# Ledger of designs, part 169: peptides against a protein of PDB entry 4CIC

Target 1, 148 residues: chain A of PDB entry 4CIC
Amino acid sequence: KVSTKGHYGVQAMFDLAQHFGEGPVSLKSIAERQGLSEPYLEQLIAVLRKAGLVKSVRGAQGGYILAREPRDIKVGDIIRVLEGPIAPVESVSQDDPEHSLKFDFSVTKSVWEKVKKSIEEVLDSITLADMLKDAEEAQMAQGYMYYI
Target 2, 147 residues: chain B of PDB entry 4CIC
Amino acid sequence: KVSTKGHYGVQAMFDLAQHFGEGPVSLKSIAERQGLSEPYLEQLIAVLRKAGLVKSVRGAQGGYILAREPRDIKVGDIIRVLEGPIAPVESVSQDDPEHSLKFDFSVTKSVWEKVKKSIEEVLDSITLADMLKDAEEAQMAQGYMYY

## One batch from the design tools (peptide; made by RFdiffusion4, then SolubleMPNN)

Design b2_p24_7_s1 (from b2_p24_7, 8 letters changed)
Fold by OpenDDE base, seed 1:
Structure b2_p24_7_s1 (fold): chain B 148 residues (1-148), chain C 147 residues (1-147), chain A 24 residues (1-24)
Amino acid sequence: as target 1 above (148 residues)
Amino acid sequence: as target 2 above (147 residues)
Amino acid sequence: SKPPDLNLGSIELDGLTLELPEKA
């Protein structure tokens, strides 16, 4: 799953990207802007920090910054850190716990591997800098719609 | 999720594709070959039948057949039928049930839409005929390793 | 007729459950 964790992780990283170069951002401010609980965000940021995607700044104006430039952080990097290596989910269907997906069928496995590869390629093609650009373009487009 | 349902559905459809033109295949035989429970397979086949991807044949040699040629059934068609329109799973993270993914952030939403589109394109690019071909190629490759 | 959009709700690929938002 790009779980809620992956989604919120990308949101939090994007928030930090929007403030890149402006100094440290508090978790409280990120949580407020992104509609996240602060405790949940703390868990996400802890993982992201351990992976070297964010840095903690100490002091009265302390908080977090991106550890790299937005152009050097792919969405795929964020997802891999938060979700781990997409382990072949032995998706034990909750509905049939006895049927472990014996992916023993090589051909069906290859279909899912192709899907996985495609997802990885997409996520690795998008940087935080690309997301910033898309946000700017969207904001400009909205501004023009109000003036027309 | 390409849930277990989607995965097993593709397996069952592939089994029917392997027997396409040979007549009806019993659910029991599919279940045995694919390592599925017969009751679970019955549920999958019922959905696939209702969607017009499989046909039931009645009689002593009754069973199921593909309703179309393997080349005319995409993996994407199977997944759409089984998973339905994947409702935006408000993935209530099991870890934080109070946080429904408010996809209100347009830019992050666009990332996931790109991922979705990519998945759809892949699944719609693969037919059961392509899977049959891949299986034949794999079998030939294994045969050459024994020589 | 446009093939119906795969509303891939949650794609669990290799532990990654991708919940893809439905196009409204």
Scores: peptide ipSAE 0.095, ipTM 0.810, DockQ to the pose 0.123; fails the geometry check
Fold by OpenDDE base, seed 5:
Structure b2_p24_7_s1 (fold): chain B 148 residues (1-148), chain C 147 residues (1-147), chain A 24 residues (1-24)
Amino acid sequence: as target 1 above (148 residues)
Amino acid sequence: as target 2 above (147 residues)
Amino acid sequence: SKPPDLNLGSIELDGLTLELPEKA
């Protein structure tokens, strides 16, 4: 399970990417399209805005836009903003304080670091523009299936 | 966060790999070395045993051994056994059943599938033998820093 | 500048809750 924040954050950003150049989109409309609660989306958007990935537009047709072009926003950028620094799992070794052999299993840590690096590389290789392209290709493929 | 199960499972399996060929290791000794509770380790070992990654040895010097050589056990094998099939997060959309626009965001799903594939590839590329080698190299490097 | 470590929160990938530790 990708954190609900990461998953929905990418969805919300992708929604904004689909409407990029069309003007500001209301939070309500994003929430409705993405199946998100407005309050939850408001929190996500606030974080994304603070990070400079989203801009708020004021006025009668106010709402939100991507702060950068879809090609200039990586999925990795979105995830980094929303998930923050991964708090080290405080091993709450509650009970016996003494024998916490902090086995600095450097080797086991290295496995997880390799996994982390791999995930980062994947997420940094995908832009919102790539996602838009994939969506277009998928729609075209579905359209062809209905005409056959 | 790797699931506590995955993390500790890999640690426990690595402990068994370090003792591979030395005979059976007691759960108590593994728990002590790895900083795990014995009851928790017992649950992990039970799953790993059922999956055929670990064998129990009975007798006065009873305990557990790897069921295969360290080179024949991938980290990915351990993780798959311990984490099971990821139950699809039933999106308990509790409240409004009607407007669940199941936006089958196939595109968003594809991102996560790519991430999953990448993780699997990494975990399947690392064996317990590779981990043993890395540990030996790290110990040698520390030894050279003191001379 | 090193790209900030992706704090991949708990990536539950097919039951893999990968909680990637954030560097403090």
Scores: peptide ipSAE 0.093, ipTM 0.810, DockQ to the pose 0.175; fails the geometry check
Fold by OpenDDE base, seed 4:
Structure b2_p24_7_s1 (fold): chain B 148 residues (1-148), chain C 147 residues (1-147), chain A 24 residues (1-24)
Amino acid sequence: as target 1 above (148 residues)
Amino acid sequence: as target 2 above (147 residues)
Amino acid sequence: SKPPDLNLGSIELDGLTLELPEKA
């Protein structure tokens, strides 16, 4: 379960990537296209802006743009900004609050560290530009299927 | 957050791996060593047993053993049994219950599928035997640091 | 420079909430 925050954050950033070079996009338009509540999107955009991934443009046609080119924004960058540092979440088992998951077992910890590293590598291997390309390819594939 | 269930399940299975070949281990002893409640461990073991990863031994020295050698049990096998198939969790945003994360965006879905695949590959690359080896190496390293 | 560890908070992957421990 990627947190809803991470998921929606990537969606919002992808929407901005799709409109990159077209000028500022309103939060309302992003929210509508991505099926997000505008208030929720405002929170995400505020975090992303503070992290320097998004810029606000002022004026009558104001809104938001990517602060960098889509090729220069990794999915990993977005997730890091939104999820923050992985605090050792004391996963209090809901069922047994007294047993905080002390990841005290060095060996089990190493397993999860390997998983973490693998996730990071994947997320850092995907840019918004890669996502744009994948979207274009998918659209082309759909277009060809309608003509057959 | 690996679910507490997945985490403790791996710990319990690892404990059984450490005692593999020594005969059956009591749930009480596993619970004590792993810092688990015995009732919680019973639930985990029941699932793992049903999945054929653990066997129960009856008798006065009854308990549990691994159903297979440590080398034949992947961490991925344990996690799949405990967590079920790594389904894309419909993360219902707690904050906006009306917006079910419809992973309807094909492109964003593909990102998460890649992440999922990567996790599965990692978990399937690690056996309980690998974990035993890592533990032995760690103990040796600690032993050398104290000298 | 090693990219900063993704503080992937709780990754709920397929029911797996991966809470990745912070490097102490």
Scores: peptide ipSAE 0.069, ipTM 0.808, DockQ to the pose 0.155; fails the geometry check
Fold by OpenDDE base, seed 3:
Structure b2_p24_7_s1 (fold): chain B 148 residues (1-148), chain C 147 residues (1-147), chain A 24 residues (1-24)
Amino acid sequence: as target 1 above (148 residues)
Amino acid sequence: as target 2 above (147 residues)
Amino acid sequence: SKPPDLNLGSIELDGLTLELPEKA
């Protein structure tokens, strides 16, 4: 389960990446394009700004920009900022809060650590630039299907 | 976040793997060893039994056994049974139930699909036999530190 | 047959609740 926060955070950052170099983008415009509520987006952007992934630009044409080039922002960086450290699976059992999963069993812990490592490797292997490239390739493929 | 269900399910199955070939194990004994409530374990075992990963043995020395050898049970098999298919993150935003995360954005969806695939590959690469081997190696390493 | 998609329910990784989407 990727949290809604992580998902929408990546989506918002991707929107900013698509407009990188075009100047500041308003939160309203991002919210409209991405189908997000503006108040929810404001909360996400506040966290991302505090983490130094986004910059606020003041003025009549003010808004937000990526603080770094799309190639210098990993999906993993966004997720870590929004979700916190991809920390070990603290499965809080919803049904028995008193039975904190004592990951006390070393062998089962190692399984989840391998899963965690795998997730981190994937998320750290994907930049916003990679996502932009994938989007361009998908658009070209769709364009070719209309011409064939 | 691995669900508590997935975590405890793997733990219970690992306990059964450690006793594989020794005959049926009581739910009470598994619950005691693994620090699980017996009622919770009964629910997990019922699902695992229905999926054919565990067998119930009746009699005075009745209990449960693995339905297959530890080498023939992947961690992924256990998780799929307990959690169901790794469903797309239907993040029901607790705050806005109407905004179902429409994974409608193809590019962001592809990121999560890559994550899903990676998780599946890891879980399908680990058997209960691999876990048994890792446990034995860890015990040997601890034993050598005491000498 | 493709192995059924693992519904890893909510994987709560420290702070990361990964709700893995069910293939509709």
Scores: peptide ipSAE 0.060, ipTM 0.804, DockQ to the pose 0.135; fails the geometry check

Design b2_p24_7_s2 (from b2_p24_7, 9 letters changed)
Fold by OpenDDE base, seed 3:
Structure b2_p24_7_s2 (fold): chain B 148 residues (1-148), chain C 147 residues (1-147), chain A 24 residues (1-24)
Amino acid sequence: as target 1 above (148 residues)
Amino acid sequence: as target 2 above (147 residues)
Amino acid sequence: SEPPDLGLGYIDLDGLTLELPEKA
């Protein structure tokens, strides 16, 4: 499961990418467009800002901007900032805390490492610029369906 | 995160694969070898049996066997049975139930669909037979380091 | 038929933390 945090974080960053070059965007406007609570977005933006993915701009037209160009921000970068390292097999001990998975069977671990690697490769292959392009293509396709 | 359920389920199925052709294996023996509680393993095996991945054998030498050959069971099959479909972005509604992820932004959804697809491809590319082979290769490599 | 949604429900993508048993 992609956490709600990762999901909303990518949405917020994508909103900032759509407005890149237009100046600072208010948190309120992002929250409204993305259907997020403003308090929740404030928490996400605080983390993203600390990680250097977002910049705060002060003034009457203040708000937030991407700290880098959309092409220089991978989805993987956003996820790592919000969720931490795409951790190797962390023991989810939640349901049976007493039975520590003692048997790190090397073979089973290797399966999960392959899964992790595949996820990382996918997330690192997608930039905010790629997402912008995909959005433009989708809009054009929808526009053409109205004209055909 | 792979759930503990998925992780232990794959371990239990791998144990059964290692004993494939040797007859039925007791839950107790699987639990001991894999470091699982027997009650937890019983729950996993019940689900796996219902899905037709495991068979119960009755009798004095009763226990469980794989219902299919190790080459015919993908890791993806095990995970789907235990965890259900590799759900895309399940709205973990736990922390903010009122804010349903209403805005399924199509582009963001596409990112998660790509991730899901990649995971499925990996899990469906690995069989229990592949895992057995990897285990044998690892054992041979360890054996050669001692010489 | 849409391929069954692989329940990666336990891939907490928050931290893609696969809970592996800690070595005792």
Scores: peptide ipSAE 0.035, ipTM 0.789, DockQ to the pose 0.095; fails the geometry check
Fold by OpenDDE base, seed 2:
Structure b2_p24_7_s2 (fold): chain B 148 residues (1-148), chain C 147 residues (1-147), chain A 24 residues (1-24)
Amino acid sequence: as target 1 above (148 residues)
Amino acid sequence: as target 2 above (147 residues)
Amino acid sequence: SEPPDLGLGYIDLDGLTLELPEKA
């Protein structure tokens, strides 16, 4: 399960990518299209803005835009901004808070580090431009299936 | 953060792998070595046993053993048993429970599916035997640094 | 250089709830 922040953050950024070059998009419009609460989206956008992934445009046609081209924003960049660094396996033993994982056995840690690295590589390999392309291809494929 | 179940499950299975061929290991012994509570470990072992990754040996020298050789147990197998199938991004919006992620936007879903696939590939590429080898190499490297 | 800590929240991978630390 990707965190809600990560999931919705990527959705919001993707919505902004779909409108890139069309001018500022209102948070309300993004929230409506993505099925997000506007207050929640406002929090996400604030973080993304602070990180320099999103810009606020003021005025009558005000709203938000991507601060960079979709090709220059990796999914990994979005996730890092919203979630922070992938915490190492901190044993949040909710079930046994007293048993702090005292022994981070080096080998087990290495497994999770490999997993982390693989996630990073995948997320850093996907840009918002790649997502736009995938969306276009999916729409075209759906269009072709209805014409057959 | 790997789930506590996944993390401790892999630790427990690795402990059993380190003792593979030496006979049954008590849960108490595993718990002590891995810094786990025995009751928690008992729950993990019960799941792992039901899945056929661990066997219970009865008797005076009773305990648990791996049901397979360490090379035949992937980390991915352990994780799948303990955690179940990687749940799709169910938006557990703790902050806004009413806003069910209605729009699983297909493209966003595909990103997470790619992540999932990558994780599965990594976890399926690592066996308990690989972990044993890594541990041996690490111990040797530490031994060489102290000499 | 420490690999950048991907703040991937709760990635439940085949039940692997990767609880990523909520930024306090």
Scores: peptide ipSAE 0.038, ipTM 0.799, DockQ to the pose 0.207; fails the geometry check
Fold by OpenDDE base, seed 1:
Structure b2_p24_7_s2 (fold): chain B 148 residues (1-148), chain C 147 residues (1-147), chain A 24 residues (1-24)
Amino acid sequence: as target 1 above (148 residues)
Amino acid sequence: as target 2 above (147 residues)
Amino acid sequence: SEPPDLGLGYIDLDGLTLELPEKA
């Protein structure tokens, strides 16, 4: 399960990507389209803005825009900003707080590092532009199914 | 952070792999070597046993053994048994329980499915035998640094 | 250069709860 922050952050950024070049989008409109609470979205956007992925536009038609082109924003960039670095498996034993996972086993650590690296590679291989293209292809495929 | 269950489960299975062919290993000995509580390990081993990854041996020298050879047990098999199928990103918003992630965006879902697939591929590419080999190589490398 | 630590948070990948550390 991707963290809620990562998931919603990618959704919000994708919404901004869909409107890229059309001007600023209000948080309200993003929240409505993405099914997010506006207060939660404000927190996400604040982090994304601070990281330079989003810009705020002031005025009556104010809102947010992507700070870079969709092709220049990787999903990995969004996740790193929201979640921070994929920390090594700090086993917070929620179920047994007394037993710190002694990661003394270098071999077990290496397994999780391989998993981490694989995730990073996938997330860094996908841009918002790739997501836009996938959305367009999906919409075209649905349109054809109604005409057949 | 891998779940505690997945992490400890892999550690326990790896300990059993290191003793494969030597006979049954007591839960106490595994717990001591892996720094696990014995009660927690009992729960993990019970699940792994039910799934057929571990066998119990009865008697005074009783304990547990791997049910299959280390080469025939993937890390992915261990994780699937302990954690269940790598469930689609059900965003449990711990921070906002009222907002079910409406995964209505097919495109966003596809991103996470790609991540899932990648993780599965990695975990299914690593066996307990691979881990044993890596441990041996690491031990040899440390031995050479002392000479 | 250490690959940047992607904070993936709780990716419940079919039971793989990767708890990624919250940024302090």
Scores: peptide ipSAE 0.039, ipTM 0.794, DockQ to the pose 0.195; fails the geometry check
Fold by OpenDDE base, seed 4:
Structure b2_p24_7_s2 (fold): chain B 148 residues (1-148), chain C 147 residues (1-147), chain A 24 residues (1-24)
Amino acid sequence: as target 1 above (148 residues)
Amino acid sequence: as target 2 above (147 residues)
Amino acid sequence: SEPPDLGLGYIDLDGLTLELPEKA
């Protein structure tokens, strides 16, 4: 499971990317399109706004926009904002508190660090612009399948 | 957090790799060295044994050994056995059950599939033999820093 | 053959909590 936070955060940011250049989008509209609760989306947007990935626009047509162009926002940027830095394997879940020797076995730690690095590289290789392109390609492919 | 299961499972398997060729190792000894509870380790070993990654040896010097050479066991093999297949982002935690529209937005799903694939590739690229080598290199490096 | 699903549980990679479903 990608954390619900990361998953929905990327969805919300992708929705904003799809509307980039069209002006502010209401949270309600995003929530409806992405199947999110509005209160949950408010929390996500608050974090994303504080991190400077989203801007709030005031007024009658107020709402939210991406603070940067879709090409300038990596999926990794979104995840880091929502989840924080990819923490090293620090917190072995304390299910067994007594014998939870955090034996940070250096070698096993290195395995997880390699996994972490790989995830970061993947997430940093994907921008919201890449996602937009993929969506367009998918829609085109669907359109062609209905005409065949 | 790597799951506690995956983390400790890899540690236990690595301990068995370090003793590979020396005969059976007791669960107690592994638990002590790896800082695991013996009952927890028993559960892990049971799964790993059932999957054919570990063998039980009977007798007075009974215990466990790797079922294959360290070079023939990938970290990915261990993780797959303990945690099962890397499920795609299926289970959005149902914290909000009502509006948990599994909007499997195809594009967002593809992002997570790429992440999954990358993790699999990394874990399948590391064997217990690689870990043994890394441990030896680390010990050598520490030995040189103290002189 | 479908690539074997790595059941990566909670890879909390430094805040990337990939909650991988625990096998029930």
Scores: peptide ipSAE 0.038, ipTM 0.794, DockQ to the pose 0.103; fails the geometry check

